# Designs tried in a protein design run: peptides against a protein of PDB entry 5OOQ. Part 150

Target 1, 227 residues: chain A of PDB entry 5OOQ
Amino acid sequence: YREDVRQVVTHPANALSFLQPGRLVEISVNGKDNYGWGAVVDFAKRINKRNPSAVYTDHESYIVNVVVNTMYIDSPVNLLKPFNPTLPEGIRPAEEGEKSICAVIPITLDSIKSIGNLRLYMPKDIRASGQKETVGKSLREVNRRFPDGIPVLDPVKNMKIEDEDFLKLMKKIDVLNTKLSSNPLTNSMRLEELYGKYSRKHDLHEDMKQLKRKISESQAVIQLDDL

## One batch from the design tools (peptide; made by RFdiffusion4, then SolubleMPNN)

Design b2_p23_6_s1 (from b2_p23_6, 15 letters changed)
Fold by OpenDDE base, seed 1:
Structure b2_p23_6_s1 (fold): chain B 227 residues (1-227), chain A 23 residues (1-23)
Amino acid sequence: as target 1 above (227 residues)
Amino acid sequence: SYHMTDEELIKLLTKKVLEKLKK
């Protein structure tokens, strides 16, 4: 269901007005390369100089330049071409234990997982020495401040997507999420587990009571014999 | 009566929304 919402949110008609410089976006390239949260530099309509007649899907029709602070240090960042979303081989996020650097990468709207409800201060010239690193530090600070995750723009409240079918979609998803969270089966299984534990505890308690009664009866009999 | 699954309904709604955005 998240993908369905994402398709609507990241459509140019909705997304572009929220891709101001410094806007935080969560980035996943080719469905496998997760760069985490980055900051928007700028965007432009995709132009194929070699094939001007090239037709792109709506989600591939724009290029967004974003600063990421998770680029693998040995990635061939010098081969990155501005406004070319086809990334060179070897361009990837750092894995656990690897060092990362800041880089500007061109992505399509399809590579945006979510749009954050925050904007960073973006330097006027991001290509100037040290500017990407400044943004990188800001990204780290934001992640530190939001350990549970950066707040995402609400499609309805913040983005003002008021399409009737979209509202129906969101309502349906909410109902389904509520049903899944209240899944009677999950609740029933949990109830069965709780009931099973309670039953076992009750049985043990009853066994202990019976043993105590037998001990008391035996002591009473001994006391009667000692009389 | 073919009852659309919840998944099918969501996909349909998504398609409808996207079609309107293409205009």
Scores: peptide ipSAE 0.569, ipTM 0.917, DockQ to the pose 0.018
Fold by OpenDDE base, seed 4:
Structure b2_p23_6_s1 (fold): chain B 227 residues (1-227), chain A 23 residues (1-23)
Amino acid sequence: as target 1 above (227 residues)
Amino acid sequence: SYHMTDEELIKLLTKKVLEKLKK
């Protein structure tokens, strides 16, 4: 069920407005290569100059450049091409016991597992010498500060996805999760109350969304200044 | 009477949401 939510969250209509420079995203390429949390550099619409008539799915129609600090040290990173999400053979995350380096990799929206509620300060020129390593250090510090995991953007509260069918989807998932948990009654009531309040406060939701976004961004900035 | 499974319902809802986003 997480995959269903992910497809909605990572759709361009929802995700692009949250892919600002420095936004933390959890990365999994081809569903197998887990790079962990990286930081967004930029994104662009995918254009195939060799085949202008190429049609991409919505989740493959944009390329996101991200800094990761988990690239295997012996990966052929010099073969990486900007804005080409087809990664060369041998590009992979470091396994246990292997050394890693910082790299900028181009990914599609389909390779985003989750979007974090935190944003790092990004250097103006990430390709300048030493800048990727600086971001890499910041990523390590963030992971250290959030041992229980980096906070994820709430699709409804933070991203303001207010589609009726999406809300029904989220409610259904919540009910199912509650049934699987040892305390089904407490968790179900809390989620219904949360989503019910959001449905009724539609006008306040836009204001709250802007406010929560500002608060989230401000909190992220403040936490980084303390780094 | 065919009863939709929870999985089928979730898939249907997801499909509906994605179809709306494409418009």
Scores: peptide ipSAE 0.558, ipTM 0.916, DockQ to the pose 0.020
Fold by OpenDDE base, seed 2:
Order: sequence, then C-alpha cells, then structure tokens
Structure b2_p23_6_s1 (fold): chain B 227 residues (1-227), chain A 23 residues (1-23)
Amino acid sequence: as target 1 above (227 residues)
Amino acid sequence: SYHMTDEELIKLLTKKVLEKLKK
C-alpha cells in the first residue's frame, strides 16, 4: 500500500512544489540502491537531446539532483552526467564497512521513496569545493537528531492532496492497518507507540521550524552543525 | 458476486487518482 501512496505523492503534480533546494528526500534507485536521505539541489524537466520526441512517464519526466552522503568512495563519480538519471555502472551506495563520500546524483521522481518535512540550508553553488561535504555533515546531523526516522510530509495535512479518491485510499489503508493489528493490546500499544513517536517527531519538527524561523528573522545564518 | 478485494480497491483508487493528475 505504501507504493500506491508513493505513486500519488511523487507524481509531478504533487511533488514538484515540495522539491525546493534543501528538501530532504529518501532515495532508492531502481528499487535496489538505497542511498538513504539526501537533499534536493534542484530539478528540471527531462529533455532527451538525442531523441527530442522521447516520451517519458510522469514519474520519469523530471530529473532531480540530490546530494547524498552515502556514495561508495570508489564509485566512478567522475562519470556522472548532469541531468542523466541513467547512472554509470559502479555508481552505488556504500555497503556496511565501506567508506562513503558525498555526491550529487541525478534521479527521477520514481526514485523518491519519501519526501521529508525538513529542509536543509542549501549552498548556492553546490559544485564549489567543500559544499557537498557541508551538506553531507548536515545530513548526518539530521539523522543523529532523528534516530526514529526523519519526519515525512503528510500527503493530506502538509501536501494538501485533497482528491476525494485519494482520501478514500488513505482511509482504506488506515482501516486495513488497524485491522491487521488484531490484538487490541498490541494495537493500543502500537498506537501509543506510533502516537508517541509521532508526537516526539512533531515536537522536534516544530522546534526545528521555530528555530529556523528565528534564524530567518534574525538574518543569522546558523548552520545546523552549530546547533 | 465478485467482491473486489481490499487490494484491488486500493489499486483502483490509485489508478483513478493518477488518471486525474494526467489531465
């Protein structure tokens, strides 16, 4: 059921307005290469210069450039082509025990597993020396602060997807999830745990939001690493 | 009477939503 919701959420009509620079997105390329949470640099409509008549699916019609901090260190990152989501052979996330580096990779909307309810400060020139690493440090800090996972945008409350069929879909999924938890005690504990986790995540999110607002209001650029 | 499964219903709803977005 998560995939069905993902298809709606990552559709250009819904997703693009939330892919601002610094937006956190969870990345899975080709359903196998999990890069974890990255930060959006920018996006553009996919144009095939060699085949201008190429028709892409909605989820493949845009390229999103994202900073990841989980790229395998020996990946041929020099072969990455801007705005080419077909990644060269050998481009992969680091496995356990392997060293990782920061990289900017082009992905399609179909490679977005989830959209986070957080935005990092994104340098104006991400290609400048040291800028990717700065974002990488920020990503590590965010992961440290959210050990239970980065808050995901709520499709209805945050993204304002108000389509009647979508609301029916969400309601049906909720009912099914509740039914699958057939043990009332387990369900209550799970609900409390989910609610507790949600409450904690929400509180942390609000705190971060308030802090960001204060920073924006004071025009003080406080980097997340200084928090 | 063919009763649509919950999974089938979810897939149908998803399809309907996506079709509306293409327009």
Scores: peptide ipSAE 0.567, ipTM 0.917, DockQ to the pose 0.019
Fold by OpenDDE base, seed 3:
Structure b2_p23_6_s1 (fold): chain B 227 residues (1-227), chain A 23 residues (1-23)
Amino acid sequence: as target 1 above (227 residues)
Amino acid sequence: SYHMTDEELIKLLTKKVLEKLKK
């Protein structure tokens, strides 16, 4: 069920507006290489210069450049090409006991496991000497401050996904999870309250949507000096 | 009467949502 939600959340129509510089994202490449939480540098629409007629799926149609601090030290990072999500052989996260380094890697939206409700301050020139390492230190500090995990954006409360079928999906998942959990009453009431509020404020919500996003984005920014 | 499983319903809903996003 988490995968179903992830597909909706990471769709370009929903995800791109939350992929600002410094946004924390949890990264899993090809379902095998887990880099953990990284920070967004930028993103661009995927363009194939050799084959302009190439059609990509929605989740593969954008490339996101992210800073990770879990790259295996002996990975051929010099072979990385900006905006090329096809990673060279040997590019992988460090395993337990291996040393890691900071690197900027290009990924697709399909490689985003979760979008965090936090943003780091991002240097203007991440390619400048020492800048990626600074971000790497900040990532370590964030992980230290959130031992139970970095908070994830709520698809409804934070991302404002208001599609009726999506809300039904979320409700169904919640009901199923509640049935599996020993405390059925608390989670179902929360979703109904959320659904009820969105249904009633539909007209006003469109007008305030942009403002609320700006406020939420500002509150989620963590300054490097505060880390 | 063919009753959809909860899993089938979730998959169907997901598909519907994604189809709307492509438009």
Scores: peptide ipSAE 0.560, ipTM 0.919, DockQ to the pose 0.021

Design b2_p23_6_s2 (from b2_p23_6, 10 letters changed)
Fold by OpenDDE base, seed 2:
Structure b2_p23_6_s2 (fold): chain B 227 residues (1-227), chain A 23 residues (1-23)
Amino acid sequence: as target 1 above (227 residues)
Amino acid sequence: SYHLTDEELVKLLVEKVKKKLEE
């Protein structure tokens, strides 16, 4: 069901209006390279200069440039080509124990796992020296502030997807989630996880509450320096 | 008579969205 929802949410007709600069998106390239949450720089319709007659699927027809802070430090980032979502060999997220750097990577809509209900203030020129690192800092701060995960756009409430069949699908998912949440074992595990996160980041709890409030009040555009 | 599977529903939704985009 999650994949089904993802297909609808990431379709150009729904996703593009929410891919403003600074929009947070969760990134998985080719179903294996998880970069985590990144920030949208811009997007453009995919154009193949070598083969102008190339036809792409809807989910591959746009390229989204995103800042990630999880790029493996020794990745050949110099080989990245703007607006080319076919990433060079060796471009990958850092594994556990490896150092990471900030990078701007081009991805397709199909590489978006989720769209966050949060926007960062983006530098005007992300290609300028130090700018992507600034965004990287902001991404780290956001992740710190949301230990339970960055809030995801609600397809119905936020994205206003009102198709009847989609609503039926969402209702099915809701029913399933309710059943799962009613399971005592699930509830205990979830509570333990949440408590663990809270205990480890106790000092962040109040900040998190304040941030959530600001998100609700300010249409999800947040200046992290104010928090 | 038949009912749409979840997969079929998704396919239908994608088609509908595609049509809206082309409009």
Scores: peptide ipSAE 0.012, ipTM 0.362, DockQ to the pose 0.016
Fold by OpenDDE base, seed 1:
Structure b2_p23_6_s2 (fold): chain B 227 residues (1-227), chain A 23 residues (1-23)
Amino acid sequence: as target 1 above (227 residues)
Amino acid sequence: SYHLTDEELVKLLVEKVKKKLEE
């Protein structure tokens, strides 16, 4: 259900108006590379110069450039191409114990896990020497100030998503969450949240996937009982 | 009563949004 909400929130019709320079976004590339919270530089409609007739899904039709401060130090960042979301091999977040650097990476909307209710002051020229590092310091400070997590935009209150079907979905989620709070899987949900926040290792990501599957299965059973 | 799954609801919503973007 969280994924369902994410699909709606990250749709161009909803997300683009909130991707101003400095907007904080939580980044997960290809469902495995978690860069944590980054800051939006800009975005553009995806153009395939080699195949102008290429059709992309809505969530892949835009490229968002974001500053991250969790790039592995030995990643080949020089091979990054602006507005090319297909990242070179070796581009990955730093794991536990590894050193990280700041980098600007191009991502699709599908790589946005959440949109924060905060904006950083963004330098006019992020490509200038030292500017990415300045943003990186700001990101660290924000994370320090919000140890329980950066506040996420409320889809209804903040993003003003008033679609009836979406509201119905949100109500269903609330009902299910209430039911799940009494379920043995509550501990699994907490663990998933913790792993989502701290998952920098591949092993943690796999554990999270397994937990998500278990939660989804449980939710499906609850839904069947409500039918 | 035919109850749409959450996935179906999201799909429908995405389709509606897409239509609005094309107008």
Scores: peptide ipSAE 0.000, ipTM 0.208, DockQ to the pose 0.017; fails the geometry check
Fold by OpenDDE base, seed 4:
Structure b2_p23_6_s2 (fold): chain B 227 residues (1-227), chain A 23 residues (1-23)
Amino acid sequence: as target 1 above (227 residues)
Amino acid sequence: SYHLTDEELVKLLVEKVKKKLEE
């Protein structure tokens, strides 16, 4: 059911009006590479210059450029081509323990897991030096502010999808979600997810503490040299 | 290129869900 809703939400007829610059979107490329929440830069209709007669599905007919802050640091980001959703080999999110960088990646609508009910302020020129990193910092702050997850656009209330059959579908899903949420197993899974997030936060906090210590030590050394 | 309208897509999806629920 969630996939069915996703198909409706990410359809161009519904999604494009909500893909303004700065819109937060949750990204999963090819159903495998999870980049987490990114920020929309822009989008355009997919054009195949080599094969103008190419027919794309609705969900593959548009390319969305998004800033992510989870790109593996050693990914060949220089090989990324704007508006080419076929990502070069090696382009992937950082795994646990790996360092990540900010990057702009082109994705299809099919790679959007969810559309957030938040927009970031976007620099005018995202390709300028340091701008994607600024967005990356903003993404980190948003994630920090929403530890339970970034709010997702409500298909009915926010996106104004008012089709009766869709509404019925949504009601059914809500009922199922209620039943699922009441299941002890679901609560256990949620606890594990929360624990995972807490663990990551704790690790980041420790890293920050260590960095502050190093900075203080470095400053102390500089002061000693000036003396 | 034939593009499904929003309504058509929803209908198809709903039908798919209905079929699954009937199984």
Scores: peptide ipSAE 0.013, ipTM 0.386, DockQ to the pose 0.020
Fold by OpenDDE base, seed 5:
Structure b2_p23_6_s2 (fold): chain B 227 residues (1-227), chain A 23 residues (1-23)
Amino acid sequence: as target 1 above (227 residues)
Amino acid sequence: SYHLTDEELVKLLVEKVKKKLEE
């Protein structure tokens, strides 16, 4: 069911409006290379210059450039080509104990595991010296602040996906999650604590979003540009 | 150029609003 949700959420019709600069996304390339949470730089429709008639699947039809802070330090990042999601051999996330660096990688929508409900303020020129590292620091701070995980966009409440089949799917997932949480074999207290933490975190995130909306409505966004 | 998370931004805005209200 999680994959079904992911397919709907990452479909261009739903995802693109939430891939603003700074949007946090969880990245898994080719289902094996987990880069964790990165920040969106930009996106573009995938164009094959050699074969303009090339047809891509919906999930492969766009390229998203993302900053990650988990790139293996010895990866051949110099071989990365902007807007080319076919990554060179050796491009991989750092394993445990390995050093990592910040990099901008082009990915397809299919490589997005989840879309976060948070955005970073992005530098104007991410390619400028030190800017990727700044974003990397911000990513680390976010991860530190959200030890239980970065809040994910709610497909219904936030993304306003109103497809009936999707809603049914979400209800089924909710029922299953409730059943799993109510399973006496699941340490009910720990699950309740985790759920409580998740709920509190979600509530805080919603409160933050509401506050951000109120601030935006109050033209406080203009004052943020002065920040 | 400030690189702030939404949370940090909200905190800063709240602080600014509080300061303005105290003025």
Scores: peptide ipSAE 0.034, ipTM 0.403, DockQ to the pose 0.039; fails the geometry check

Design b2_p23_6_s3 (from b2_p23_6, 15 letters changed)
Fold by OpenDDE base, seed 3:
Structure b2_p23_6_s3 (fold): chain B 227 residues (1-227), chain A 23 residues (1-23)
Amino acid sequence: as target 1 above (227 residues)
Amino acid sequence: SYHLTDEELIGLMVKEVEEKLAA
């Protein structure tokens, strides 16, 4: 049921306003490649140049570029294509005992496991030599400072997701987690229905959310080179 | 130009978290 919450949190209507440069996000690609916490560089709406009429799901409709410091050292990072979330074969996080490097990878919203309540100061040009390594160092420091885990944004208190349908979803999840249910299958179906209703409702307010995001980004961005 | 150290940056971020949690 944590997945249900994740879907709501990572929906564009909710997530984009919190994906400012430097925002920490926990990354899991394809449900198996866990890169840990990375830092957002930027994001853009996904556009298929070859097929402009292509329709993506909500969670796949944006590409987020993130700096990770857990890339396997022998990964073919040179084959990474900007804004292409389909990662080349061999792109993976380092396993235990393997060396890692810093890399910028494009991911979808669906690859975000959690959104952190921390934001790094980012270099103006992350693609410049040495800049991603600087961010990597900062990520290590963050992990050192928070050994029990990086604080995650609270969907209600921090993200201000107070929609009635979402609150109902959260309540249902809470009930399932804390109380015995005689019919888990029925409860799961209800959660899916609630999510569906919520998603449809907030799609109507996408423009408003995008505007709020732009305002937030303009006010919050502080870069290292501007200091 | 002065550049913040990693420790200084983390300090600022911690304050942000506290403020957001208190709100």
Scores: peptide ipSAE 0.035, ipTM 0.631, DockQ to the pose 0.020
Fold by OpenDDE base, seed 4:
Parts: sequence; C-alpha cells; structure tokens
Structure b2_p23_6_s3 (fold): chain B 227 residues (1-227), chain A 23 residues (1-23)
Amino acid sequence: as target 1 above (227 residues)
Amino acid sequence: SYHLTDEELIGLMVKEVEEKLAA
C-alpha cells in the first residue's frame, strides 16, 4: 500500500514540480541499494541518443541527478555518466563498516522512495572541487538534526494532489492501516484497482498535468556554508 | 547581511517543523 502511494507521488505529473535543486529525496535503487537521503541537483527528460524510439515507463522517463554521501568508497564512480541511470557494476552504497564518499548519481523517479519537505541551498557548480563534499556535510547535519527521519512531503497538503481516485486510494489505505476492514485481502485488491485507474488516467493526461503543474510552495531552504 | 550558517538554518527549519507538528 505504501508502494501504491509512492507510485503516485513519484509520477512525473506530481513529482517534477518538487524536484528543485536542493530538494531532499530518499533514494533506493533497484529496491535494494539504499543510499539514504540525497539532494537533487537537477532533472531532465530521459533521451536515448542511440535509440531515439525507446519508450520508457512514466517513472523511468526522467533522470534525476542527486548528490549522495553514502557511496561506497571503492565504487567505480569515474564510470558514472550523467543522465544515464544504468549504473555501472560496483556502484553501490557503503555497507556497515565500509567507508563512503560523496557522489552525484543519475536515478529514475522509480528510485525515489520519498520526497522530503526540505531543500538545501545548492552550489551553482556542484561538479566543482569540494562542492559535493560540502553538500555531503550538510546531508550529515540534516540527518543528525532529524534522528527520527527527515519530514516527508504530504501528498495532499504539500503536493496538493487532489485527484479523486488518489484520494479514494488514500482513504482505503487509512482503513487498512487502522485494521477496521473485515477483509484485508478484498481491500488490497480494490486498492490495486484504484491505483490502476489512477495510473491510466494520468498516463492519458500527463501532458496536461505537466502544463498545469503548480510550483511547489516555498519550502525551508538550508544555505550551505560555502555559499 | 548576516549569513546564517548551515546549523543555524537547520535550527530554524527544525523550529518550523516542530511548530507545524504542534499545530
């Protein structure tokens, strides 16, 4: 059920307006490589120069460049290609006891676990020497200040997702979470159906939704010390 | 113009979050 909400939140029609530079996002690549919270650098529509006819799913159709401070130190970061979400072998977060470094990695929207209600004031040139490390320090400080977790954007209050099908989905999730339903399996099936309807609707109206995207309200911005 | 440090800014943000949670 959390996954259903995640799919809606990370859909381009909803997520892109909140992926401003410095936006904190929680990153999980391929459902297994957890980088923790990173900071958005930028994003762009995914273009395959070698195969212009390539069709991507909605969640794979955009590439988000993010700064992480949890990259395994011996990862082949030199092989990373901007805007190429197919990460080289060996690119992974540091495990417990391993040393980590800061890196900019390209991810798809599908790799976003959650979108935070915080932004870092990002350097103009993140690729300049020392800049990503500064962001890394800020990320560590943020994590220290929020030991119980970084605040996540509220899909309704903050993201202003007002789609009726989504609201129905959220209500169903609430019912399931409170265990007020007599048949959890039936409710689960209904949630999948509702999500399916929502997804189809947004697939058809993606362009319209993108045009109607409201810029996110001003969020708290943390200025970096070197800025 | 007084430039807030990262810690100071984070501190302000924490206050805002706490106020919103208390509200």
Scores: peptide ipSAE 0.023, ipTM 0.498, DockQ to the pose 0.024
Fold by OpenDDE base, seed 1:
Structure b2_p23_6_s3 (fold): chain B 227 residues (1-227), chain A 23 residues (1-23)
Amino acid sequence: as target 1 above (227 residues)
Amino acid sequence: SYHLTDEELIGLMVKEVEEKLAA
């Protein structure tokens, strides 16, 4: 069910309105290259100059440029072309033990695993010297603050997806989660309790960190492996 | 505005999440 949800969420009719500059998105290219969370730069309708009559699927019909901070340091990033999602050979995320750099990569909607419920401030010219590295630092800080994962947009509550078939899917997911003792309502109630508790404490930084983690846990309900 | 302090970043993130959850 997780993939079914992803297909609906990443459809142009739903996703594009949430791909503002700075929007955090989780990126997986070709189902194998996981770049983690990146920040949206911009997007555009896909145009093939070599084949103007090319027909793309809905999920491949738009190109999203994203800043990632997990690019392998020796990747041929100079060969990257904006709005060309066909990545050159050697473009990949850094593996364990490898050094990474910041880069702007063009991806399709199909390469979005999830859309985050956070948006960074973005520099006006991301391609200027040092700007993508600044965004990279922000991404690292976000990941530090959300050790259990960045909160994901709720398709119904946040994205306002009201398609009947999708709602039926969500109900099925809810039933399954209930059986697994991890339904969204339970997590929501827990979040409310924790919010109340931590908001009364004097240590704002620590309290907010804990709250953010619990928010992440609540949103992760729709991303269970059994779905 | 782009260069945020630790406190400012935390505040912004919390606000963003709260607003989206409340919508």
Scores: peptide ipSAE 0.025, ipTM 0.598, DockQ to the pose 0.060; fails the geometry check
Fold by OpenDDE base, seed 5:
Structure b2_p23_6_s3 (fold): chain B 227 residues (1-227), chain A 23 residues (1-23)
Amino acid sequence: as target 1 above (227 residues)
Amino acid sequence: SYHLTDEELIGLMVKEVEEKLAA
């Protein structure tokens, strides 16, 4: 059910408006490589130059550049290609006992586990020497301040998702979380169906949400809501 | 403790933003 909520929250129609520079996001690449909390640099619509006819899912249709401070020190970060979410072999988070460095990595929306209710100030030129390390220090401090976890955006209160289908999903999840008496597979299938309806509806409204996104991206503030 | 309070940290972050916007 956590995955179902994640699917809704990370849908472009909802997520992009909250992926301003400095927004904290929890990152898991391909459900395997956990980088922890990183900071959004920017995002762009995914374009395949080699295959312009490529069709991406909603959650794979955008590339989000994020600063992480958990990159394994010996990762071949020089092989990272801008706006290419297919990471080179060897790009991984540091394991316990390994040293880490700061890096900017391109990810898809599908690699976002959570969107934090915290937005850091970001340097104008994150590619300049030392800038990503500055962000890395800030990330460490934030993690230290929130040992119980960084506050996550509330889909309703913070993200203002008032869609009827979404509310039905949330209600169902709440009920199912309290009552594990039903078949998980059946419940998942039903949630997927509801999400499908939700996704189709929001795909039609994506343009309006993109405009909202542009306005939000122009803001330079520190946001710490509902701590 | 060498650590700032939460309020101090937030204050510094806000201040930094304001200073950078003013410059």
Scores: peptide ipSAE 0.026, ipTM 0.528, DockQ to the pose 0.014; fails the geometry check

